# Designs tried in a protein design run: peptides against a protein of PDB entry 4U39. Part 110

Target 1, 302 residues: chain A of PDB entry 4U39
Amino acid sequence: SIKVIGVGGGGNNAVNRMIENEVQGVEYIAVNTDAQALNLSKAEVKMQIGAKLTRGLGAGANPEVGKKAAEESKEQIEEALKGADMVFVTAGMGGGTGTGAAPVIAQIAKDLGALTVGVVTRPFTFEGRKRQLQAAGGISAMKEAVDTLIVIPNDRILEIVDKNTPMLEAFREADNVLRQGVQGISDLIATPGLINLDFADVKTIMSNKGSALMGIGIATGENRAAEAAKKAISSPLLEAAIDGAQGVLMNITGGTNLSLYEVQEAADIVASASDQDVNMIFGSVINENLKDEIVVTVIATG

## One batch from the design tools (peptide; made by RFdiffusion4, then SolubleMPNN)

Design b2_p19_5_s2 (from b2_p19_5, 7 letters changed)
Fold by OpenDDE base, seed 3:
Structure b2_p19_5_s2 (fold): chain B 302 residues (1-302), chain A 19 residues (1-19)
Amino acid sequence: as target 1 above (302 residues)
Amino acid sequence: VGEAFNKKNILYEGLLKKL
């Protein structure tokens, strides 16, 4: 089974966005130290951590409180994650609960033998230096606790959105990018396409790889496959070129009109931009909600 | 990928250890 665990406010917002977009074949778990915020989760499983420590009042933006809250609730987290083949741990880094608890939860998932993938954000620069420093500590701790850690630099989202985009919309886009990172992988296993992957294929690319970067491209029209692939490999979310990656996982998602030719064209573009010795795995997904759009997601590991 | 990520994280970790 595939489990997605949202940790703290940002992680729970991302999980809500996944549920609203009908991401299939995954079980959702919401984790928080704030009981009121947790009640707003759409997840089937809702877990309050650190109830003795915090009394449900949250972590007060302190990562050490988030860490201790997850440690207090270790047995409950173990029981909720038990039997998962794959665990996505999603969080916004820089806060109290997400930053402190996500590494502890990731380690629990890994110790249970699940393929453990972190999908986390760095805070925007406007959230201030304290959040950036807290996020850096949380990201370091996540890297040691996961098989693969996808880090989304929120400041790069501001390069994709309009310069006049309100702060609240920038946060919604960060939640959407977290959704795209989880869905871009989970759909390769759970959702049928023209080229299906199994869990073993994904595990070969993601097991014990450390840090990863994600690129996304969306296009429509006659050259949509080529344009989406070019946008994915040149995505602002890629802090480094894909030519230095040891592994590449690629998802080509389209509507019912997605052709095998379009899938091959997109794969060839990403392969041509990658190192010759790269271990590349690509799959396709059919999403009936995509009319004339193709979405290419590239995850570069190593 | 790992080196660029490591350089950025080491820079931040080094700042955290100095705080």
Scores: peptide ipSAE 0.025, ipTM 0.675, DockQ to the pose 0.019
Fold by OpenDDE base, seed 1:
Structure b2_p19_5_s2 (fold): chain B 302 residues (1-302), chain A 19 residues (1-19)
Amino acid sequence: as target 1 above (302 residues)
Amino acid sequence: VGEAFNKKNILYEGLLKKL
């Protein structure tokens, strides 16, 4: 089974966005120290952590409180994760609960033998130095606790959106990029396409790889596959070129009109931008909601 | 990928140790 755990406010917002976008084949778990915020989750499983420590009042933006809250609730987390083959741990880094609890939850998943993937954001620079510093510590702890850690630099989202984009929309886009990171992997296993991957294929690319970067490209029209692939490999979310990656996982998602030729064209473009010795795997997904759009997601590991 | 990522984290961690 595949489980997605949203940890703290940002992680739970991302999980809500995944549920709203009908991401299939995954079980959702919402984790928070704030009981009121947790009640707003759309996840089937809602877990309040650190009830004795916090009394449901949240972590007060302190990562040490988030950590201790997850440690207090370790047995409940273990029970919720038991039997998972793969666990996604999603969080907005820089806060109290997400930053502190996500590494603890990830370690629990890893200790249970699940392929453990972190999908986390760095805060925007405008959220202030304190959040950036807390996020750096949380990301370091996550890197030790996961098989692969996808880090989304929120400041790079500002390069994709209009300069006049309201702050609230920038946060919604961060939640959407977290969704795309989880869905881009989970759909390769859970959703049939023209080229299907199994869990063993994904495990080969993601097991014990440490940090990863994600690129996304979306296009329409006659050259949509090539354009989407080019956008993915040149994505502002890729803080480094994919040529230095040891592994590449590629998802090519399209509507019912997605052709095998388009899948191959997109894969060839990503392969041509990667090192010759890269371990590349690619899958395709059919999503009826995309109609004329192709979405290419590239995850570079190593 | 890992080196660029590590450099960014080390920069922040080094700033934390000076605080």
Scores: peptide ipSAE 0.026, ipTM 0.670, DockQ to the pose 0.018
Fold by OpenDDE base, seed 4:
Structure b2_p19_5_s2 (fold): chain B 302 residues (1-302), chain A 19 residues (1-19)
Amino acid sequence: as target 1 above (302 residues)
Amino acid sequence: VGEAFNKKNILYEGLLKKL
């Protein structure tokens, strides 16, 4: 089974976005120290952590409180994650709960023998230096606790959105990018396409790889596959060129009109931009909601 | 990928140790 655990405010917003976008084949778990925020989750499983420590009042933006809250609730987290083959841990880094609890939860998932993937954001620079520093500590702890850690730099989202984009919409886009990171992997396993991957294929690329970057490209029209692939490898979210990756996981998602030729064209573009010795795995997914759009997701590891 | 990530994270960790 695949489980997605959203940790703290940002992680829970991402999980809500996944549910709203009908991401299939995954179980959703919402974790928070704030009981009021947790009640707004759409997840089937809602877990309040650190009830004794915080009394449901949240972590006060303190990562040490988030850590201790997860440690207090270890047995409950173990029970909720038991029997998962794969666990996605999603969080916005820089806060109290997400930064402190996500590494503890990830370690619990890994100790249970699940393939553990972190999908986390760095805060925007405008959130201030304190949040950036807290996020760096949380990301370091996550890297030790996971098999693969996908880090989304929120400042790079500002390069994709209009300059006049309201702050609230920038956070919504961060939630959407977190969704795309989870869905881009989970769909390869859980959703039928033209080229399906098994869990063993994904495990080979993601097991003990450490840090990863994600690129996304979306296009429509006659050259949509090539354009989506070019946008993915040139994505602002890729803070490094893809040619430096040891492993590449690629998802090519389209509507019911997605062709094998389009899949091959997109795969060839990503392969040509990658190192010759790269371990590349690609799959395709059919999503009827995309109609004429193609979405290419690239995850670069190593 | 990992080297660029590591350089960025080390920079932030170094800033954390100075606080």
Scores: peptide ipSAE 0.028, ipTM 0.681, DockQ to the pose 0.019
Fold by OpenDDE base, seed 2:
Structure b2_p19_5_s2 (fold): chain B 302 residues (1-302), chain A 19 residues (1-19)
Amino acid sequence: as target 1 above (302 residues)
Amino acid sequence: VGEAFNKKNILYEGLLKKL
């Protein structure tokens, strides 16, 4: 089974966005120290952590409170994650609960023998220096606790949105990028396509790889496959070129008109931009909602 | 990817130790 655990405010917003976009084949768990915020989750499983420590009032933007809250609730987290083959831990780094609790939850998932993937954001620079510093500590702790850690640099989202984009819409786009990171992997396992991957293929690419970056490309028209692939490998979310990656996981998602030729064309572009010795795997997914769009997701590891 | 990531984190951790 695949479980997605949203940790703290940003993680729970991402989980809500996944549920709203009908991401299939996954179980959703919402975790928070704030009981009022947790009530707004759309997840079937809602877990309040650190009830004794915080009294449901949240972590006060303190990562040490988030950590201790997860430690207090360890047995409850273990029971919720038990029997998962794969666990996605999603959070916004820089806050109290997400930054402190996500590494503890990830370690619990890994100790249970699940393939543990972190999908986390760095805060925007406008959220202030304190959040950036807290996020760096949380990301370091996440890296030790997961098999693969996908880090989304929120400041790079500002390069793909309009300059006049309201702050609330920039956060919604961060939640959407978190969704795309989870869905881009989960769909390869759970959703049939023209080229299916098994869980063992994904496990081979993602086990003990450390940090990862994600690129996304969307295109329409006659050259949509090539354009989507080129956009994915040149994505502002890729803080480094993919040529330095040891592993590449690629998802090519299209409508019912997606051809094997388009899948191959997209894969060849990503392979040509990667190192010759890269371990690349790719899958295709059919999403009837995309009609004429192709979405290429690239995850670079190592 | 790992080296660029590590350099960025080390820079932030070094700033944390100075605060």
Scores: peptide ipSAE 0.027, ipTM 0.679, DockQ to the pose 0.018

Design b2_p19_5_s3 (from b2_p19_5, 7 letters changed)
Fold by OpenDDE base, seed 3:
Structure b2_p19_5_s3 (fold): chain B 302 residues (1-302), chain A 19 residues (1-19)
Amino acid sequence: as target 1 above (302 residues)
Amino acid sequence: VGEAFNKKNILYEQLLKKL
């Protein structure tokens, strides 16, 4: 089974976005120290952590409180994650709960033998230096606790949205990018396409790889596959060139009109931009909600 | 990827140790 665990406010918002976008084949768990915020989760499983420590009043933007809250609730987290083959731990780094609890939860998942993938955001620079420093500590702790850690630099989201995008919409886009990171991987396993991957294929690319970067490209029209692939490998979310990756996981998602030719064309573009010795795997997903769009998601590991 | 990430994190860890 695949479990997605959203940790703290940002993680819970991302999980809500996944549920709203009908991401299939995954079980959703919402974790928070704030009981009121947790009640707003759409997840089937809602877990309040650190009830004794926080009394449901949240972590007060303190990562140490988030950490201790997850440690207090370890047995409950273990029970909720038990039997998962794969666990996505999603969080917005820089806060209290997400920053502190996500590494603890990830370690619990890994200790249970699940393929553990972190999908986390780094805060926007405008959220202030304190959040950025807290996020750095949380990201370091996550890297030790996961098989693969996808880090989304929120400041790079400002390069892919309109310049007039309100701050609130920039946060919504961060939640959407978290969704895309989880869905881009989970769909390869859970959602049928033209080229299906198994869990063993994904595990080969993601097991004990450490840090990863994600690129996304979306395009329409006759050259949509090539354009989407080019956008993915040149994505502002890729803070490093793809040619330095040891592994590449590629998702090519399209509507019912997606052709094998388009899939191959997109894969060839990503392969040509990658190192010759790269372990690249690609899958294709059919999403009936996509009309004429192709979405290419690239996860670069190593 | 890992090297670029490591350089960025090392910089932040060094900043954290100075606080």
Scores: peptide ipSAE 0.030, ipTM 0.686, DockQ to the pose 0.019
Fold by OpenDDE base, seed 5:
Structure b2_p19_5_s3 (fold): chain B 302 residues (1-302), chain A 19 residues (1-19)
Amino acid sequence: as target 1 above (302 residues)
Amino acid sequence: VGEAFNKKNILYEQLLKKL
């Protein structure tokens, strides 16, 4: 089974966005130290952590409180994650609960033998230096606790959105990018396409790889596959080129009109931008909600 | 990929040690 665990406010917002976008084949778990915020989760499983420590009042933006809250609730977290083959841990780094609890939860998942993937954001620069510093510590701790850590630099989202985009919309886009990172992987396993991957294929690319980068490309029209692939490999979210990656995981998602030729064309473009010795795997996904769009997601590991 | 990430994280950790 695949489980997605949202940790703290940002992680729970991302999980809500996943549920709203009908990401299939996954179980959703919401974790928070704030009982009121947790009650707003759409997840089936809701877990308040650190009830004794925080009394449900949240972590006060302190990562140490988030950490201790997860440690207090270790047995409950273990029970909720039990039997998962894969666990996604999603959080916004820089806060109290997400930054402190996500590494603890990830370690619990890994100790249970699940393929553990972190999908986390760095805060925007405008959120201030304190959040950036807390995020750096949380990311370091996540890197040790996961098999693969996808880090989304929120400042790069500002390169994708209009310069006049309101702050609230920038956060919604960060939640959407977190969704895309989880869905781009989970769909390869859970959702049929023209080229299906199994869990073993994904595990081969993602097991013990450390930090990863994600690129996304969306296109329409006659050259949509090639354009989507080119946009994915040149994505602002890729803080480095995909050349030099040891592994590449590619998702090619289209509507019912997605052709095998388009899948091959997109895969060839990503392969041509990668090193010759890269371990590249790609899958295709059919999403009936996509009309004429192709979405290419690239995850570079190593 | 890992080296570029490590460089950024090291820079942030060095900034943390200076605080």
Scores: peptide ipSAE 0.024, ipTM 0.670, DockQ to the pose 0.019
Fold by OpenDDE base, seed 1:
Structure b2_p19_5_s3 (fold): chain B 302 residues (1-302), chain A 19 residues (1-19)
Amino acid sequence: as target 1 above (302 residues)
Amino acid sequence: VGEAFNKKNILYEQLLKKL
């Protein structure tokens, strides 16, 4: 089974966005120290952590409170994650609960023998130095607790949105990028396409790889596959070129009109931009909601 | 990928050690 655990406010917003976009084949768990915020989750499983420590009032933007809250609730987290083959831990780094609790939850998942994937954001620079420093500590702790850690640099989202984009929309886009990171992997396992991957294929690429970067490309029209692939490998979210990656996981998602030729064309472009010795795996997914769009997601590891 | 990521984290860790 695949479980997605959203940790704190940013993680729970991402989980809500996944549910709203009908990401299939996953169980959703919402975790928070704030009981009021947790009640707004759309997840079937809602877990309040650190009830004794916080009394449901949240972590006060303190990662140490988030950490202790997860430690207090360890047995409940273990029971909720038990029997998962794969666990996605999603959070916005820089806050209290997400930053502190996500590494603890990730370690619990890993200790249970699940393939543990972190999908986390760095805060925007405008959120201030304190959040950036807290995020760095949380990311360091996550790296030790996961098999693969996908880090989304929120400042790079500002390069793909209009300059006049309201701050609230920039946060919604961060939630959407978190969704795309989880869905880009989970769909390869859970959703049939033209080229299917199994869990063992994904595990080979993601097991004990440490940090990862994600690129996304979306295109329409006659050359949509090639354009989407080119956008993915040139994505501002890729803080480094994919040519230095030891592993590449590629998802090619299209509508019911997605052809094998388009899948091959997109895969060839990503392969040509990667090192010759890269371990690349790719899958295709059919999503009826995309109609004429192709979405290429590239995850570079190593 | 790992080196670029590590350089960015090292910069932040150095900033954390100065606090």
Scores: peptide ipSAE 0.027, ipTM 0.679, DockQ to the pose 0.019
Fold by OpenDDE base, seed 4:
Structure b2_p19_5_s3 (fold): chain B 302 residues (1-302), chain A 19 residues (1-19)
Amino acid sequence: as target 1 above (302 residues)
Amino acid sequence: VGEAFNKKNILYEQLLKKL
């Protein structure tokens, strides 16, 4: 089974976005120290952590409170994650609950023997230096606790959105990028396509790989596969070129009109931009909601 | 990928130790 655990405000917003976009084949768990915020979650499983420590009033933007809250609720977290083959831990780094609790939850998932993937954001620079520093500590702790850590640099989202994009829309786009990171991997296992991957294939590329970067490309029209692949490998979210990656996981998602030729064309573009000795795996997914769009997601590891 | 990521994270961690 695949479980997605959203930790704190940013993680829970991302989980809500996943549910709203009907991401299939995953179980959703919402975790928070704020009981009022947790009540707004759309997840089937809702877990308040650190009830004794925080009394449901949240972590006060303190990562140490988030950490202690997860430690207090360890047995509840273990029971919720038990029997998962794969666990996604999603959070916005820089806050109290997400920054402190996500590494503890990730370690619990890993200790249970699940393939543990972190999908987290760095805060925007405008959120201030304190949040950036808290996020760095949380990311360091996550890297030790996971098999693969996908880090989304929110400042790079500002390069792909309009310059006049309101702050609230920038946060919504961060939630959407977190969704795309989880869905781009989970769909390879859970959703049939033209080229299916199994869990063992994904485990081979993601087990004990440390940090990862994600690129996304979306296109329509006659050359949509090539354009989507080119956008993915040149994505501002890729803070480094994919030629330095030891492993590449690629998802080619399209509508019911996705052809094997388009899948091959997209895969060849990503392979040509990667090192010759790269361990590349690719899968295809059919999503009827995309109609004429192709979405290429690239996860670069190593 | 990992080296670029590590350099960025180390920079932020070094800034933490100075606060």
Scores: peptide ipSAE 0.062, ipTM 0.720, DockQ to the pose 0.019

Design b2_p19_6_s4 (from b2_p19_6, 8 letters changed)
Fold by OpenDDE base, seed 5:
Structure b2_p19_6_s4 (fold): chain B 302 residues (1-302), chain A 19 residues (1-19)
Amino acid sequence: as target 1 above (302 residues)
Amino acid sequence: MILVHLVGTAQEVLAALRA
């Protein structure tokens, strides 16, 4: 089974966005130290951690409280993650609960033998230096606790949104990018294809790969596949080119009008931008909610 | 409905899509 665990406010917002976008074939778990915030989760499984430590009042933006809260609730986390083949741990880094608890939860998933993938955000620079420093510590702890860590640099989201985008919408876009990172991988495994991807192949490409980068491209019209692929490989979210990656995961998602030619064209662009010997997973997904849009997600590992 | 999952080198994936 695939489990997505949202940790703290940002992780729970991302999980809510996944549920709202009907991401299929995954079980959702919301984890928080704040009982009031946790009640707003749409996840089927809601877990309050550190009830003795925090009394449900949250971590006070302190990562050490988030860490201790996850440690207090270790057995409950183990039971919730038990039997997962893959665990996505999603969080906004820089806060108390997400930054402190996400590495502990990831380690628990890894110790249970699940393929453990972190999908996390760096805070915006405007959230201040304290959040950036806390996020750096949380990201470092996540690297040790996961098989693959996708880090979304929120400041790069400001390059893909309108300059007049309200701060609240920039956070919603960060939640959407977290959703796209999880969905781009989970759809490759959980969506039945004509050629089913063996979970062993995903495990081979994602196990012990360390940091990963994600690019996203969206386009419409006659050249939408080529444009979406070009946007994905040149995405501002990619802090480096994909031509140094040891592994590439590509997902092309389109409506019911997605053609084989468009799939081939997008794959050719991404493969031509990758190393010749790169281990590639390619998947195509049909989303009936997409009309004329194609979405290309590229995840570069290693 | 083209749901294809391919694993291999970039060249193998491209070859499989062109086949």
Scores: peptide ipSAE 0.187, ipTM 0.807, DockQ to the pose 0.777
Fold by OpenDDE base, seed 4:
Structure b2_p19_6_s4 (fold): chain B 302 residues (1-302), chain A 19 residues (1-19)
Amino acid sequence: as target 1 above (302 residues)
Amino acid sequence: MILVHLVGTAQEVLAALRA
């Protein structure tokens, strides 16, 4: 089974966005130290952590409180994650709960023998230096606790949205990018296809790979596949080229009109930008909600 | 629904898509 665990405010907003976009074949778990915020989760499984420590009042933007809250609730986290083959841990780094609890939850998932993937955001520069420093500590702890860590730099999201985008919409776009990172991988595993991916192949590419980079491209029109693929490999979210990656995961998602030609064209672009001997997982997904859009997600591991 | 999954080297993936 695949489990997605949203940790703290940003992680839970991302999980809500996943549920709203009908991401299939995954179990959703919402974790928070704030009981009021947790009640707003759409996840079936809601877990309040650190109830004794915090009394449901949240972590006060302190990562040490988030860490201790997860440690207090270790047994409950173990029970919720038990039997997962894969665990996605999603969080906004720089806060209290997400930054402190996400590494603890990731370690619990890894200790249970699940393939553990972190999908986290770095805070925007405008959130201030304290959040950046807290995020750096949390990201360092996540690297030790996961098999693969996708770090989304929120400042790079500002390069793909309109300059006049309200701050609230920039956070919603960060939640959407977290969704795309989880969905881009989970769809490759959880959705039945003409050729099912063996979970062993995913383990080979994602186990003990450390940091990963993600690129996303979206396009419409006649050249949408090529445009989406070019946008993905040149995405501002990619802090480096996909050249030199040990593994590449590629997802092409389209509507019911997605053609085999478009799939080939997108794959040719991504593969031509990758090392010849790179271990690649390629998948094509039909999502009826995309209509005329194609979404290409590229994840470079190692 | 997943249409196709391919696993291999970039060259193997490309070869399989072109087949």
Scores: peptide ipSAE 0.180, ipTM 0.805, DockQ to the pose 0.909
Fold by OpenDDE base, seed 2:
Structure b2_p19_6_s4 (fold): chain B 302 residues (1-302), chain A 19 residues (1-19)
Amino acid sequence: as target 1 above (302 residues)
Amino acid sequence: MILVHLVGTAQEVLAALRA
């Protein structure tokens, strides 16, 4: 089974966004130290961690409280993760619960033998230096605890949104980018297709790969496939070009009008931008909620 | 619904899409 664990406020917002977008074939777990915030989760499984330590009042923006809360609740986390083949750990780094608890939860998942993927955000620079420093520590701890760690630099989201975008919408876009990172992988595994992906192939490409980068491209119109692919490989979310990657996961998602020609055109662009010896997973997805839109997601590992 | 899954090198994936 595939489990998605939202850890703390940002992780739980991302999980809510996944549920609202009907991401299929995954089990959702919301984890928080704040009992009131946890009650607002749409996840089927809601887990309060550190109930003795925090009394449900949250981590007070302290990562050490988040860490200790997850350690207190280790047995409960182990039981919730038991039998998972793959675990996504999603969090906004820089806070108390997400930063401290996400690495502990990821390590528990890895110790259970699950393929463990972190999908996390760095805070915006405007959230202040304290959050950036806390996030750096949390990201370092996540890198040790996961097989693959996708890090989304929130400041790069400001390059893909309108300059007049309100701060609240920038956070919603960060939650959406977290959703796209999870969904871009989970759809390849969990959604039935004409050709099914072996989970062993995903393990080969994602196991012990360390840091990964994600690019997203969205386009409409006659050249939408080529435009979406070009936007994905040149995405501001990619802190480096994909040509240095040891592995590439590509997802092309379109509406019911997605053609094999468009799929081929997008794949050719991404593969031509990749190393010749790169291990690639390619998948095409039909989403009936997409009209004339194509979404290309590229995840570069290694 | 997933239409196609391909796994391999970039060149193998491209070759399979062109076939």
Scores: peptide ipSAE 0.182, ipTM 0.801, DockQ to the pose 0.897
Fold by OpenDDE base, seed 1:
Structure b2_p19_6_s4 (fold): chain B 302 residues (1-302), chain A 19 residues (1-19)
Amino acid sequence: as target 1 above (302 residues)
Amino acid sequence: MILVHLVGTAQEVLAALRA
């Protein structure tokens, strides 16, 4: 089974966005120290951590409180993650709960023998130096606790949105990028294909790979597949080119009109931008909600 | 519905898509 665990406010917002976009084949778990915020989760499984420590009042933007809250609730986390083959741990880094609890939860998932993937955001520069420093510590702890860690640099989202984009919309876009990172991988495993990926192949590419980068491209029109692929490999979210990656996961998602030719064009672009000896997982997914859009997600590991 | 999952080198994936 695949489990997605949202940790703290940012992680829970991302999980809500995944549920709203009907990401299939995954179980959702919301974790928070704030009981009021947790009640707003759309996840079926809601877990309040550190109830004795925090009394449901949250972590007060302190990662050490988030860490201790997850440690207090270890047995509950273990029971919720039990039997998962894969666990996505999603969080906004820089806060109290997400930064402190996400590494603890990731370690619990890994100790249970799940393939553990972190999908986390760095805070925007405007959130201030304290959040950036807390996020750096949390990202370091996540790297030790996961098999693969996708880090989304939120400031790079500002390069793909209009300069007049309200701050609230920039956070919503960060939640959407977290969704795309989880969905881009989960769809490769959970969506039945003409050729099913062995979960062993996913483990080979994602196990003990450390940090990963994600690129996203979206396009419409006649050349949409090629444009989406070009946007994905040149995405501002990629802090480095994909040609140095040891592994590449590629997902092409389109509407019911997605053609084999479009799939080939997009794959050709990504493969041509990758090392010749790269271990690649490729998947194509049909989403009827995309109509004329193609979404290409590229995850570079190693 | 084109649901294809492929694993291999970039060249192997491309070869499989072209076959």
Scores: peptide ipSAE 0.187, ipTM 0.813, DockQ to the pose 0.784

